# Peptides against a protein of PDB entry 4U39, part 66

Target 1, 302 residues: chain A of PDB entry 4U39
Amino acid sequence: SIKVIGVGGGGNNAVNRMIENEVQGVEYIAVNTDAQALNLSKAEVKMQIGAKLTRGLGAGANPEVGKKAAEESKEQIEEALKGADMVFVTAGMGGGTGTGAAPVIAQIAKDLGALTVGVVTRPFTFEGRKRQLQAAGGISAMKEAVDTLIVIPNDRILEIVDKNTPMLEAFREADNVLRQGVQGISDLIATPGLINLDFADVKTIMSNKGSALMGIGIATGENRAAEAAKKAISSPLLEAAIDGAQGVLMNITGGTNLSLYEVQEAADIVASASDQDVNMIFGSVINENLKDEIVVTVIATG

## One batch from the design tools (peptide; aimed at target 1 D187 V263)

Design b2_p27_5_s2 (made by RFdiffusion4, then SolubleMPNN; from b2_p27_5, 11 letters changed)
Fold by OpenDDE base, seed 1:
Structure b2_p27_5_s2 (fold): chain B 302 residues (1-302), chain A 27 residues (1-27)
Amino acid sequence: as target 1 above (302 residues)
Amino acid sequence: MKIAGFGVGKTAKEAIEKMKEDFEKRN
């Protein structure tokens, strides 16, 4: 089974966005220290952590409170994650709960033998230096606790949105990018298709790979596949080129008119931008909601 | 959602070839 665990406010917002976008084949778990915020989660499983420590109040932007809250609730987390083959841990880094609890939860998932993937954001620079420093500590702890860690640099989202984009929309886009990172992988595994992905192949690419980079490209029109692929490999979300990556996961999502030729064209572009000896997994997903859009998600590992 | 195609390989080329082969076997 695949479980997606949203940790703290940012993680829970991302999970809500995943549920709203009908990301299928995954079990959603919302984790928070704030009981009121947790009640707003759309996840089937809602877990309040650190009930004794926090009394249902948030972690007060203190990662140590988030950490201790997860430690207090370890047995509950273990029970909720038990039997998962794969666990996505999603969080907005820089806060209290997400930053502190996500590494603990990730370690629990890993200790249970799940393929553990972190999908987390760095805070925007405008959120201030304190959040950046907290996020750096949380990301460092996540690296030790996961098989693969996708870090989304929120400041790079500002390069793909209009300059007049309200701050709230920038956060929504961060939640959407988190969604795309999780969905890009989970759809390859959990979506029934013409060809089932062997979970062993995913393990080969994602197990003990450390940091991963994610690029996203969206396009429409006649050359949409090629354009989406080019945008993905040149995505501002990529902090580096994918040419040195040991593994590449590619998701090509399109509408019902997605052709094999388009899938091939997109895959060839990503392939050409990757190392010659790269372990590549690519999948194509039909999403009826995309109409004429193609979305290419590239995750580079190693 | 449906997966329209999938490829795995030690190289992207191999993955694409595998996808094509699998598609041809289904048709």
Scores: peptide ipSAE 0.162, ipTM 0.738, DockQ to the pose 0.694
OpenDDE base, seeds 2, 3, 4, 5: peptide ipSAE 0.103, 0.073, 0.094, 0.124; ipTM 0.693, 0.664, 0.679, 0.701; seed 5 fails the geometry check

Design b2_p27_5_s3 (made by RFdiffusion4, then SolubleMPNN; from b2_p27_5, 11 letters changed)
Fold by OpenDDE base, seed 1:
Structure b2_p27_5_s3 (fold): chain B 302 residues (1-302), chain A 27 residues (1-27)
Amino acid sequence: as target 1 above (302 residues)
Amino acid sequence: MKIAGFGVGKTAAEAIAQMKADFQKRN
């Protein structure tokens, strides 16, 4: 089974976005120290952590409170994650709960033998130096607790949105990028009837790989596949080129009109930008909601 | 939502070839 656990405010916003976008074949778990915020989650499983420590009032933007809250609730987290083959831990780093609790939850998932993938954001520079420093500590702790860690640099989202984009929309875009990171992987694993999918192949690419980079490209029109692929490999979200990656996971998602030719064209572009000896997983997904859009997601590991 | 094709390989060429084969088996 695949579980997605959203940790704290940012993680729970991302989980809500995943549910709203019908990310299939996964179980959703919302974790928070704030009981009021947790009640707004759309997840089937809602877990308040650190009830004794925080009294449901949240972590006060203190990662140490988030950490202790997860430690207090370890047994409940273990029970919620039990039997998962794969666990996605999603959080907005720099806050109290997400920054402190996400590494603890990730370690619990890993200790249970799940393939543990972190999908987290770095805060925007405008959120202030304190959040950046807290995020750096939380990301370091996540790296030790996961098999693969996708870190989304929120400041790079500002390069893909309009310059006049309101702050609230920039946060919404960060939630969408978190969704795309989880969905790009989960759709390839959770969709029934994959003839050649072995979970061992996913483990080979994602186990003990440390930090991963994610690129996303979206396009429409006659050359949409090539354009989306080119945008993905040149995505501002990629802090480095994918040519040195030991593993690449590529998801090509389109509407009902997605052709084999378009899938091949996009795959060839990403392949040509990758190392010759790279382990690659390619998937093509039909999403009726995309109509004429193609979305290419590239995750580079190693 | 459905997967149209899936491929795994130690090389890009192998992954693309498997994806093509998977697509052909599904259609």
Scores: peptide ipSAE 0.125, ipTM 0.720, DockQ to the pose 0.846
OpenDDE base, seeds 2, 3, 4, 5: peptide ipSAE 0.032, 0.053, 0.113, 0.109; ipTM 0.500, 0.652, 0.703, 0.710

Design b2_p27_5_s4 (made by RFdiffusion4, then SolubleMPNN; from b2_p27_5, 9 letters changed)
Fold by OpenDDE base, seed 1:
Structure b2_p27_5_s4 (fold): chain B 302 residues (1-302), chain A 27 residues (1-27)
Amino acid sequence: as target 1 above (302 residues)
Amino acid sequence: MKIAGFGVGKTAQEAIDKMKEDFEKRN
């Protein structure tokens, strides 16, 4: 089974966005120290952590409170994650709960033998230096606790959105990028009838790979596949080129009109930007909600 | 949601070829 665990406010917002976008084949778990915020989760499983420590009032933007809250609730987290083959841990780094609890939850998942993937955001620069420093500590702890860690630099989202984009929309876009990172992987694994995706192949590419980079490209029109692929490999979300990656995972998602030619064209572009000796997973997904859009997601590991 | 094609390979070309084969089998 695949479980997605949203940790704290940002992680739970991302999980809500995943549920709203019908990310299939995954179980959703919402974790928070704030009981009121947790009640707003759309996840089937809602877990309040650190009930004794926080009394449901949240972590007060303190990562140590988030950490201790997860430690207090370890047995409950273990029970909720038990039997998962793969666990996605999603969080917005820089806060209290997400920053502190996500590494603890990730370690619990890993200790249970699940392939553990972190999908986290760095805070925007405008959220202030304190959040950036807290995020750096949380990201460091996540690297030790996960098999693969996708870090989304939120400031790079500002390079792809309009300069006049309201702060609230920038956070929504961060939640959407988190969704795309999880969905880009989960759709390749969770979709029934994949005869040849051995979970072993995913493990080979993602196990103990440390940091991963994610690029996303979206396009419409006649050359939409090529444009989406080019945007993905040149995405501002990529802190480096994908040519040095030990593994590449590519998801090409389109509507019902997605052609083999478009899939091939996009795959050839990503392949050409990658090392020839890299382990690659390519998947194409039909999403009926995508009318004329193609979405290319590239995840580079190693 | 439906997966249209999937390919795994130790090389880009192998992964692409398997993806094409899988796509053709599904369509």
Scores: peptide ipSAE 0.232, ipTM 0.787, DockQ to the pose 0.879
OpenDDE base, seeds 2, 3, 4, 5: peptide ipSAE 0.092, 0.075, 0.091, 0.072; ipTM 0.683, 0.668, 0.686, 0.678; seed 5 fails the geometry check

Design b2_p27_6 (made by RFdiffusion4)
Pose (drawn by RFdiffusion4):
Structure b2_p27_6 (pose): chain A 294 residues (1-190, 197-206, 209-302), chain P 27 residues (1-27)
Amino acid sequence: SIKVIGVGGGGNNAVNRMIENEVQGVEYIAVNTDAQALNLSKAEVKMQIGAKLTRGLGAGANPEVGKKAAEESKEQIEEALKGADMVFVTAGMGGGTGTGAAPVIAQIAKDLGALTVGVVTRPFTFEGRKRQLQAAGGISAMKEAVDTLIVIPNDRILEIVDKNTPMLEAFREADNVLRQGVQGISDLIALDFADVKTIMKGSALMGIGIATGENRAAEAAKKAISSPLLEAAIDGAQGVLMNITGGTNLSLYEVQEAADIVASASDQDVNMIFGSVINENLKDEIVVTVIATG
Amino acid sequence: MTVIGFGFGSTAAEAINKMVAHFKANS
């Protein structure tokens, strides 16, 4: 019983993307102060929060509103989250709802005893000062409210995509990366949560590599461990979760080869949760998701 | 999607060995 909660617009898209990618084994909850944006969520459960406060008009990039909105819907949320063994709280930080409400929601989930993993994006630098400041204040709050917070620096999306990809695609990729963050774990729980719990505090950074071809598992792993999303050296990690996903042509040779690359770059005595998952919708593509904690 | 290999361990080598065993079992 793992629940992925998209909070605000940032999470709304990630949840959509997850659903679009048919990510299995999770119950999705899209939570928003913005009734219009919420009605775009492909989530079966659409929770409008702060209905009294925001009247479906959203938080206006005011985290305080997203927070008061979440506090207002404190009871509706717990109801939706009860029974969750694990709650992914996915949101965009810098907003109002994502920045405000996610900590409230993730804290509720944490109090509910669920393994609360918040997976959020820090706004692109270009989103400006307000976005940066609010997320920083917000990411700070997400850390206090989750067991593990995987923070995806959107600015690093721009290093990854072609220098000329339009902004719209840059935001879109942030959504996918958020989805890639949650799927990277949720695919490994579809298992004693104390395992993953022992891997889940402090902040967490993740990396992704995607590759195709003859030497792809290594190409993917190398890209994953060196990825711009992954800002710090993995040898600094106390715990590392690795996810290898490929087509039905995923061989152990490829799997271990990528595991060896991720492993050698990690500490030798590192705790590790490692999985490889077959995605029939993949052909020659392989995706290594690496999440380091410490 | 299906998990074909899984590993958990207190060391990377332990996790990889468990994954290799799990992967072979599912193959």

Design b2_p27_6_s2 (made by RFdiffusion4, then SolubleMPNN; from b2_p27_6, 14 letters changed)
Fold by OpenDDE base, seed 5:
Structure b2_p27_6_s2 (fold): chain B 302 residues (1-302), chain A 27 residues (1-27)
Amino acid sequence: as target 1 above (302 residues)
Amino acid sequence: MKIKGFGVGKTAQEAIANMKESFLKNE
């Protein structure tokens, strides 16, 4: 089974966005120290952590409280994650709960033998230096606790949205990018098909790889596949080029009119931007909701 | 949502080749 665990406010917002977008084949768990915020989760499983420590009042933007809250609730987290083959841990780094609890939860998932993937955000620079510093510590702890860690630099979202985009919409876009990172992988594994990707192949590319880069490209029109692929490999979300990656996961999602030619064209572009000896997994997915859009997600590991 | 195809390979060319085959099998 695949489980997605949203940790703290940002992680739970991302999980809500995943549920709203009907990300299939995954179980959702919402974790928070704030009981009131947790009640707003759409996840089937809602877990309050650190009830003794925090009394449901949240972590007060302190990562150490978030950490201790997860440690207090370890047995509950273990039971919720039990039997997962893969666990996505999603959080907004820089806060109390997400920053502190997500690494603990990730380690629990890994210790249970799940392929553990972190998908987390760095805070926007405008959220202040304290959040950036807290996020850096949380990201470092996540890197040790996961098999693969995808870090989304929220400041790069400002490069892909209109300059007049309200702050609230920039946060919603961060939640959407978190969704895309999880969905880009989970759709390759969890979507029913005649030929499923062997989970062993995913493990080969994602196990003990450390930091990963994610690029996303979306396009429409006649050259949509090539354009989406080019956007993905040049995505502002990529902190580096993918040419040095030891592994690449590529998801090409389109409507019912997605052609083999388009899939090939997109794959050839991503392949050409990668090392020749890179381990590659390609997936093509039909999503009827995309109609004329193609979405290319590239995850580069190693 | 439906899987259309997968390609796995130790090289980009192998992965693309396998994807083409898988894609056609799922049509």
Scores: peptide ipSAE 0.280, ipTM 0.829, DockQ to the pose 0.886
OpenDDE base, seeds 1, 2, 3, 4: peptide ipSAE 0.270, 0.106, 0.151, 0.041; ipTM 0.829, 0.688, 0.754, 0.604; seeds 2, 4 fail the geometry check

Design b2_p27_6_s3 (made by RFdiffusion4, then SolubleMPNN; from b2_p27_6, 11 letters changed)
Fold by OpenDDE base, seed 3:
Structure b2_p27_6_s3 (fold): chain B 302 residues (1-302), chain A 27 residues (1-27)
Amino acid sequence: as target 1 above (302 residues)
Amino acid sequence: MKIVGFGVGKTAQEAIDKMKASFLANQ
């Protein structure tokens, strides 16, 4: 089974966005120290952590409180993650609960033998230096606790949105990018298809890879596949080029009109930007909710 | 949602070839 665990406010917003976009074949778990915020989760499984420590009042933007809250609730987290083959841990870094609890939850998932993937955001620079420093500590702790860690630099989202985009919409876009990172992988594994993905192949590419980079491209029109692929490999979300990556996961998602030619064209573009000896997972997905859009997700590991 | 093609390889070309084969088999 695949479990997606949203940790703290940002992680739970991302999980809500995943549920709203009907990300299939995954179980959703919402974790928070704030009981009121947790009640707003759309997840089937809702877990309040650190009830004794915080009394449901949240972590007060303190990562040490988030950490201790997860440690207090270890047995509950273990029971919720039990039997998962794969666990996505999603959180906004820089806060109290997400920054402190996500590494503890990730370690619990890994200790249970699940393939553990972190999908987290760095805070925007405008959220202040304290959040950036807390995020750096949380990301470092996540890196030790996961098999693969996708870090989304929120400041790079400002390069893909309009300059007049309200701050609230920039946060919604960060939640959407978290969704896209989880969905880009989970759709390859959990989507019903005639192809049994050998989960061993996913483990080979994602186990103990450390930090991963994610690029996303979306396009429409006659050259939509090529344009989406070019946007993915040149995405502002990539902190570096995908050249030199030991592993690449590529997902091409389109509507019912997705052609083999478009899939090939997009694949060739991503392959040309990758090392010749790269371990690659390539998936093509039909999503009936996509009309004329193609979405290319590239995840580079190693 | 439906997976229509999938490929895994030790090279990009191997992954692409397997994906194409699986895509064609699912049509």
Scores: peptide ipSAE 0.347, ipTM 0.868, DockQ to the pose 0.925
OpenDDE base, seeds 1, 2, 4, 5: peptide ipSAE 0.328, 0.298, 0.319, 0.333; ipTM 0.859, 0.844, 0.854, 0.862

Design b2_p27_6_s4 (made by RFdiffusion4, then SolubleMPNN; from b2_p27_6, 14 letters changed)
Fold by OpenDDE base, seed 1:
Structure b2_p27_6_s4 (fold): chain B 302 residues (1-302), chain A 27 residues (1-27)
Amino acid sequence: as target 1 above (302 residues)
Amino acid sequence: MKIVGFGVGKTAQEAIENMKKSFLENQ
């Protein structure tokens, strides 16, 4: 089974966005220290952590409170994660609950033998230096606790959105990028298809790889596949080129009109930007909600 | 949603070839 755990406010917003976009084949778990915020989750499983420590009042932007809250609730987290083959831990780093609890939850998942993937955001620079420093500590702890860690630099989202984009929309885009990171992987594993992806192949690419980079490209029109692929490999979300990655996972998602030619064209572009000896997974997914759009997600590991 | 093609390889070329094969087998 695949479980997606949203940790704290940002993680729960991302999980809500995943549920709203009908990300299939995954179980959603919302984790928070704030009981009121947790009640707004769309996840089937809602877990309040640190009930004794916080009394449901949240972590007060203190990562140590988030950490202790997860430690207090370890047995409940273990029970909720039991039997997962893969666990996505999603959080907005820099806050209290997400920053502190996400590494603890990730370690619990890893200790249970699940392939543990972190998908987290760095705070925007405008959220202030304190959040950046807290996020750096949380990301360091996540890196040790996961098999693969995708870190989304929120400041790079500002390069892909309009300059007049309201701050609230920039946060929504961060939640959407978190969704795309989880969905780009989970759709390859959990989507019913004629092709059984061997979960062993995913493990080969994602197990003990440390940091991963994610690029996303979206395009429409006649050259949409090539354009989406080019946007993905040149994505501002990529802190480096995908060259020299030990593993690459590519998801091409399109509507019912997605052609083999488009899939090939996009794959050839991503392949040409990758090392020749890279261990590569290509997936092509039909999403009926995508009319004329192609979405290319590239995840580079190693 | 449905997966229509999948390819794994130790090289990009092998992965693409496997994906193409898989896509065609699923048509």
Scores: peptide ipSAE 0.323, ipTM 0.861, DockQ to the pose 0.894
OpenDDE base, seeds 2, 3, 4, 5: peptide ipSAE 0.222, 0.290, 0.187, 0.272; ipTM 0.806, 0.843, 0.751, 0.832

Design b2_p27_7 (made by RFdiffusion4)
Pose (drawn by RFdiffusion4):
Structure b2_p27_7 (pose): chain A 294 residues (1-190, 197-206, 209-302), chain P 27 residues (1-27)
Amino acid sequence: SIKVIGVGGGGNNAVNRMIENEVQGVEYIAVNTDAQALNLSKAEVKMQIGAKLTRGLGAGANPEVGKKAAEESKEQIEEALKGADMVFVTAGMGGGTGTGAAPVIAQIAKDLGALTVGVVTRPFTFEGRKRQLQAAGGISAMKEAVDTLIVIPNDRILEIVDKNTPMLEAFREADNVLRQGVQGISDLIALDFADVKTIMKGSALMGIGIATGENRAAEAAKKAISSPLLEAAIDGAQGVLMNITGGTNLSLYEVQEAADIVASASDQDVNMIFGSVINENLKDEIVVTVIATG
Amino acid sequence: MDLKVYESDNALVLVGKASDIIDYLKS
């Protein structure tokens, strides 16, 4: 019983993308103060929060509103979250709802005893000072409210995508990366949560590599461990979760080769949760998701 | 952590020390 909660617009897209990618084994909850944006969520559960406060008009990039909105819906949320063994709280930070509400929601989930993993994007630098400041204040709050907070620096999306990909695609990739963050774990729980719990505090950074071809598992792993999303050296990690995903042509040779690359870059005595998952919708593509905690 | 193996038709999950996981994968 793992629930992925998209909070605000940032999470709304990630949840959509997860659903679009048919990520299995999770119950999705899209939570928004913005009734219009919420009605775009492909989530079966659409929770409008702050209905009294925002009248479906959203938080206006005011985290305080997203927060008060979440506090207003404190009871509606617990009801939705009860029974969750694990709650992914996925949101865009810098906003109002995502920045405000996610900590409220993730804290509720944490109090509910669920393994609360918040997976958020820090706004692109170009989103400006307000976005940066609010997320920073917000990411700071997400850390106090989750067991593990995987923070995806959107600015690093721009290093990854072609220098000329339009902004719209840059935001889109941030959504996918958020989806890639949650799927990278949720695919490994579809298993004693104390295992993943022992891996889940402090902040967390993740990396992704995607490759195709003859030497792809290594190409993917190398790209994953060196990825711009992954800002710090993995040898600094106390715990590492590794997810290898490929087509039905995923061989152990490829799997361990990538595991060897991720392992050698991690501390020797590191705790590790490693999985490889077959995605029939993949052909020659392989995706390594690496999440380091410490 | 001690090595644990979880296996499914389309997924392999290993939990433990990285060295034990590598030894398991190369075995």

Design b2_p27_7_s1 (made by RFdiffusion4, then SolubleMPNN; from b2_p27_7, 11 letters changed)
Fold by OpenDDE base, seed 3:
Structure b2_p27_7_s1 (fold): chain B 302 residues (1-302), chain A 27 residues (1-27)
Amino acid sequence: as target 1 above (302 residues)
Amino acid sequence: MKLKVYKSEKKLVLTGTIQDILDYLRS
C-alpha cells in the first residue's frame, strides 16, 4: 500500500489538493497539532498529535513543539503507517508542526521498512529569516529520515507566476506543486487495475538517494508534448540540471487524445538531458479531466 | 535494470534503462 501523510498546515493543504484532483491508489492521512485546522482536512484518516502537549492549539510556530508532539503520538503514527510499502511525507517547512513532526514521522515510516519519500517546501524569503532557519533545520532532519527528499524552493514559484500574484495565491501554488510532486510519483507506482510494478525496481531508483530534483512542464497546442518536456527539464523548480542523475522518474499525463508520438517526443527530450544508461521509471497516463493540456513531471534522483 | 512493460487501458508504465525505454517506444 501507498500512504500519503500531510503534516501541519502546508502538508494538509497539499493533501486536500491531491484529494480534490482525485489522485488514486493512495491512502491519505492528515496530521496536525491544531485540532481546528485538522477538522478542515478532507483526508479519511485524521490524526491529532501531541494532544497532551498542545491541547489542540497548535505548535506556536515552534519546531521543537512539533517534534515533541510527534514523539508523544509515536504509537498512533506507527499504527497508521503499518503495512505501507511506500510512504510520502509532505509538509511546508518553516512552521512548527510541519518542520518538527515531519522528520519524526518519516523516521517512523523508514523504521517500519517503508520506502520513505519526503516532498517538502522551503518558505518564501518574504516569510522571514526565522522561517528560513527553521526550515533549514527541518530539511536537514528530513534528509536523515527519508530515502528520497524533494525540496521545492518556493521562491522559484515566483518565477512561474505573475508578479502581481497575491501572496495567498503563491501559497496555493506551493500547495499545488507539492501535489504535483507526490502525484508525479504515485501515478507511476499506484496503478489500479494494473499488474503492480516490481517494487524492487522502485527501490533501486529511490532508496537511499538523498535529495532529488523535480521539474514540471505544462503545455497546450500542436507541439504541446515537446514544449511540456522542455519546460520540465528547464523548470525553475530545478536547482540544478538533471544531468548526472542516477535515476529518473518521468510522467507524461494527457487527455484521451494523447498520442504515442507525443509520448515518444517527450521521452526523447527528457532522455537528451540524461545518460542513456540511467535507470528510469516512465509513465504515460490518460486523465480524462485534462482537455488539451499535457503535463510532464521529471524527478531526478542521486 | 531489465525492461518491464505494464499496460492498462489508461496507463503505460515502463521500467528499465532510458535507452531500452526509448527503443520500446520507437518499436
Scores: peptide ipSAE 0.705, ipTM 0.974, DockQ to the pose 0.911
OpenDDE base, seeds 1, 2, 4, 5: peptide ipSAE 0.663, 0.702, 0.651, 0.664; ipTM 0.969, 0.973, 0.967, 0.968; seed 5 fails the geometry check

Design b2_p27_7_s2 (made by RFdiffusion4, then SolubleMPNN; from b2_p27_7, 9 letters changed)
Fold by OpenDDE base, seed 1:
Structure b2_p27_7_s2 (fold): chain B 302 residues (1-302), chain A 27 residues (1-27)
Amino acid sequence: as target 1 above (302 residues)
Amino acid sequence: MKLKVYESEKKLVLTGKISDILEYLRS
């Protein structure tokens, strides 16, 4: 089984976006220290952590409280993650619960033998230095606790949205990028109605790979496949070129009119940016909710 | 990795070397 666990406010927002976008083949778990916020989750499993420590009032933007809350609830977390082959841990770093609890939860998943993938955000610069420093500590802890860690630099989101985008919309976009990161992988691995991928191949690409880079491209029109692919490999979200990657995950998602030619064109472009001997998981997915858009997600590991 | 192909009505997934994947998509 594949489990997606959202940790804290940002993680739970991302999980809500995943559910709203009908990400299939995964089980959703919402984790929070704030009981009221947790009630707003759409996840099938809702877990309040640190009930004794926080009394459901949240972590007060203190990562140590988040950490202790997860430690308090270790057995509950273990039970919720038990039997998972793969666990996605998603969080917005810089806050209390996400920053502190996500690494603990990730370690629990890893200790249970699950392929553990972190998909987290760095805070925007405008959120302040304290959040950036807290996020750095949380990300460092996540790196040790996961097989693959995708870190989304939120400031780079500002390069792909309109300059007049309201702050609230920037946060929504960050949640959406988290969703895209998880969905980009899960759509490849979670194959409802298909023979399951050889999980050994997934492990080859994702196990003990450390930090991974993610690029996203979206386009419409006649050259949408090529444009989306070009945007993905040159995405501002990429902190480096993908040419040095030991593994690549590529997802092209389109509507019912997605053609094989478009799939090939996008694949060629992404491949041109990578070593031809690199191991890849490639997916072409039809999403009936997409009209004229193509979305290309590239994740470079190692 | 050896090329593996997984196909349904709404999804095509390929695992393997990029070169082999591209060759398959071109066939």
Scores: peptide ipSAE 0.706, ipTM 0.974, DockQ to the pose 0.922
OpenDDE base, seeds 2, 3, 4, 5: peptide ipSAE 0.665, 0.703, 0.702, 0.703; ipTM 0.969, 0.973, 0.973, 0.973

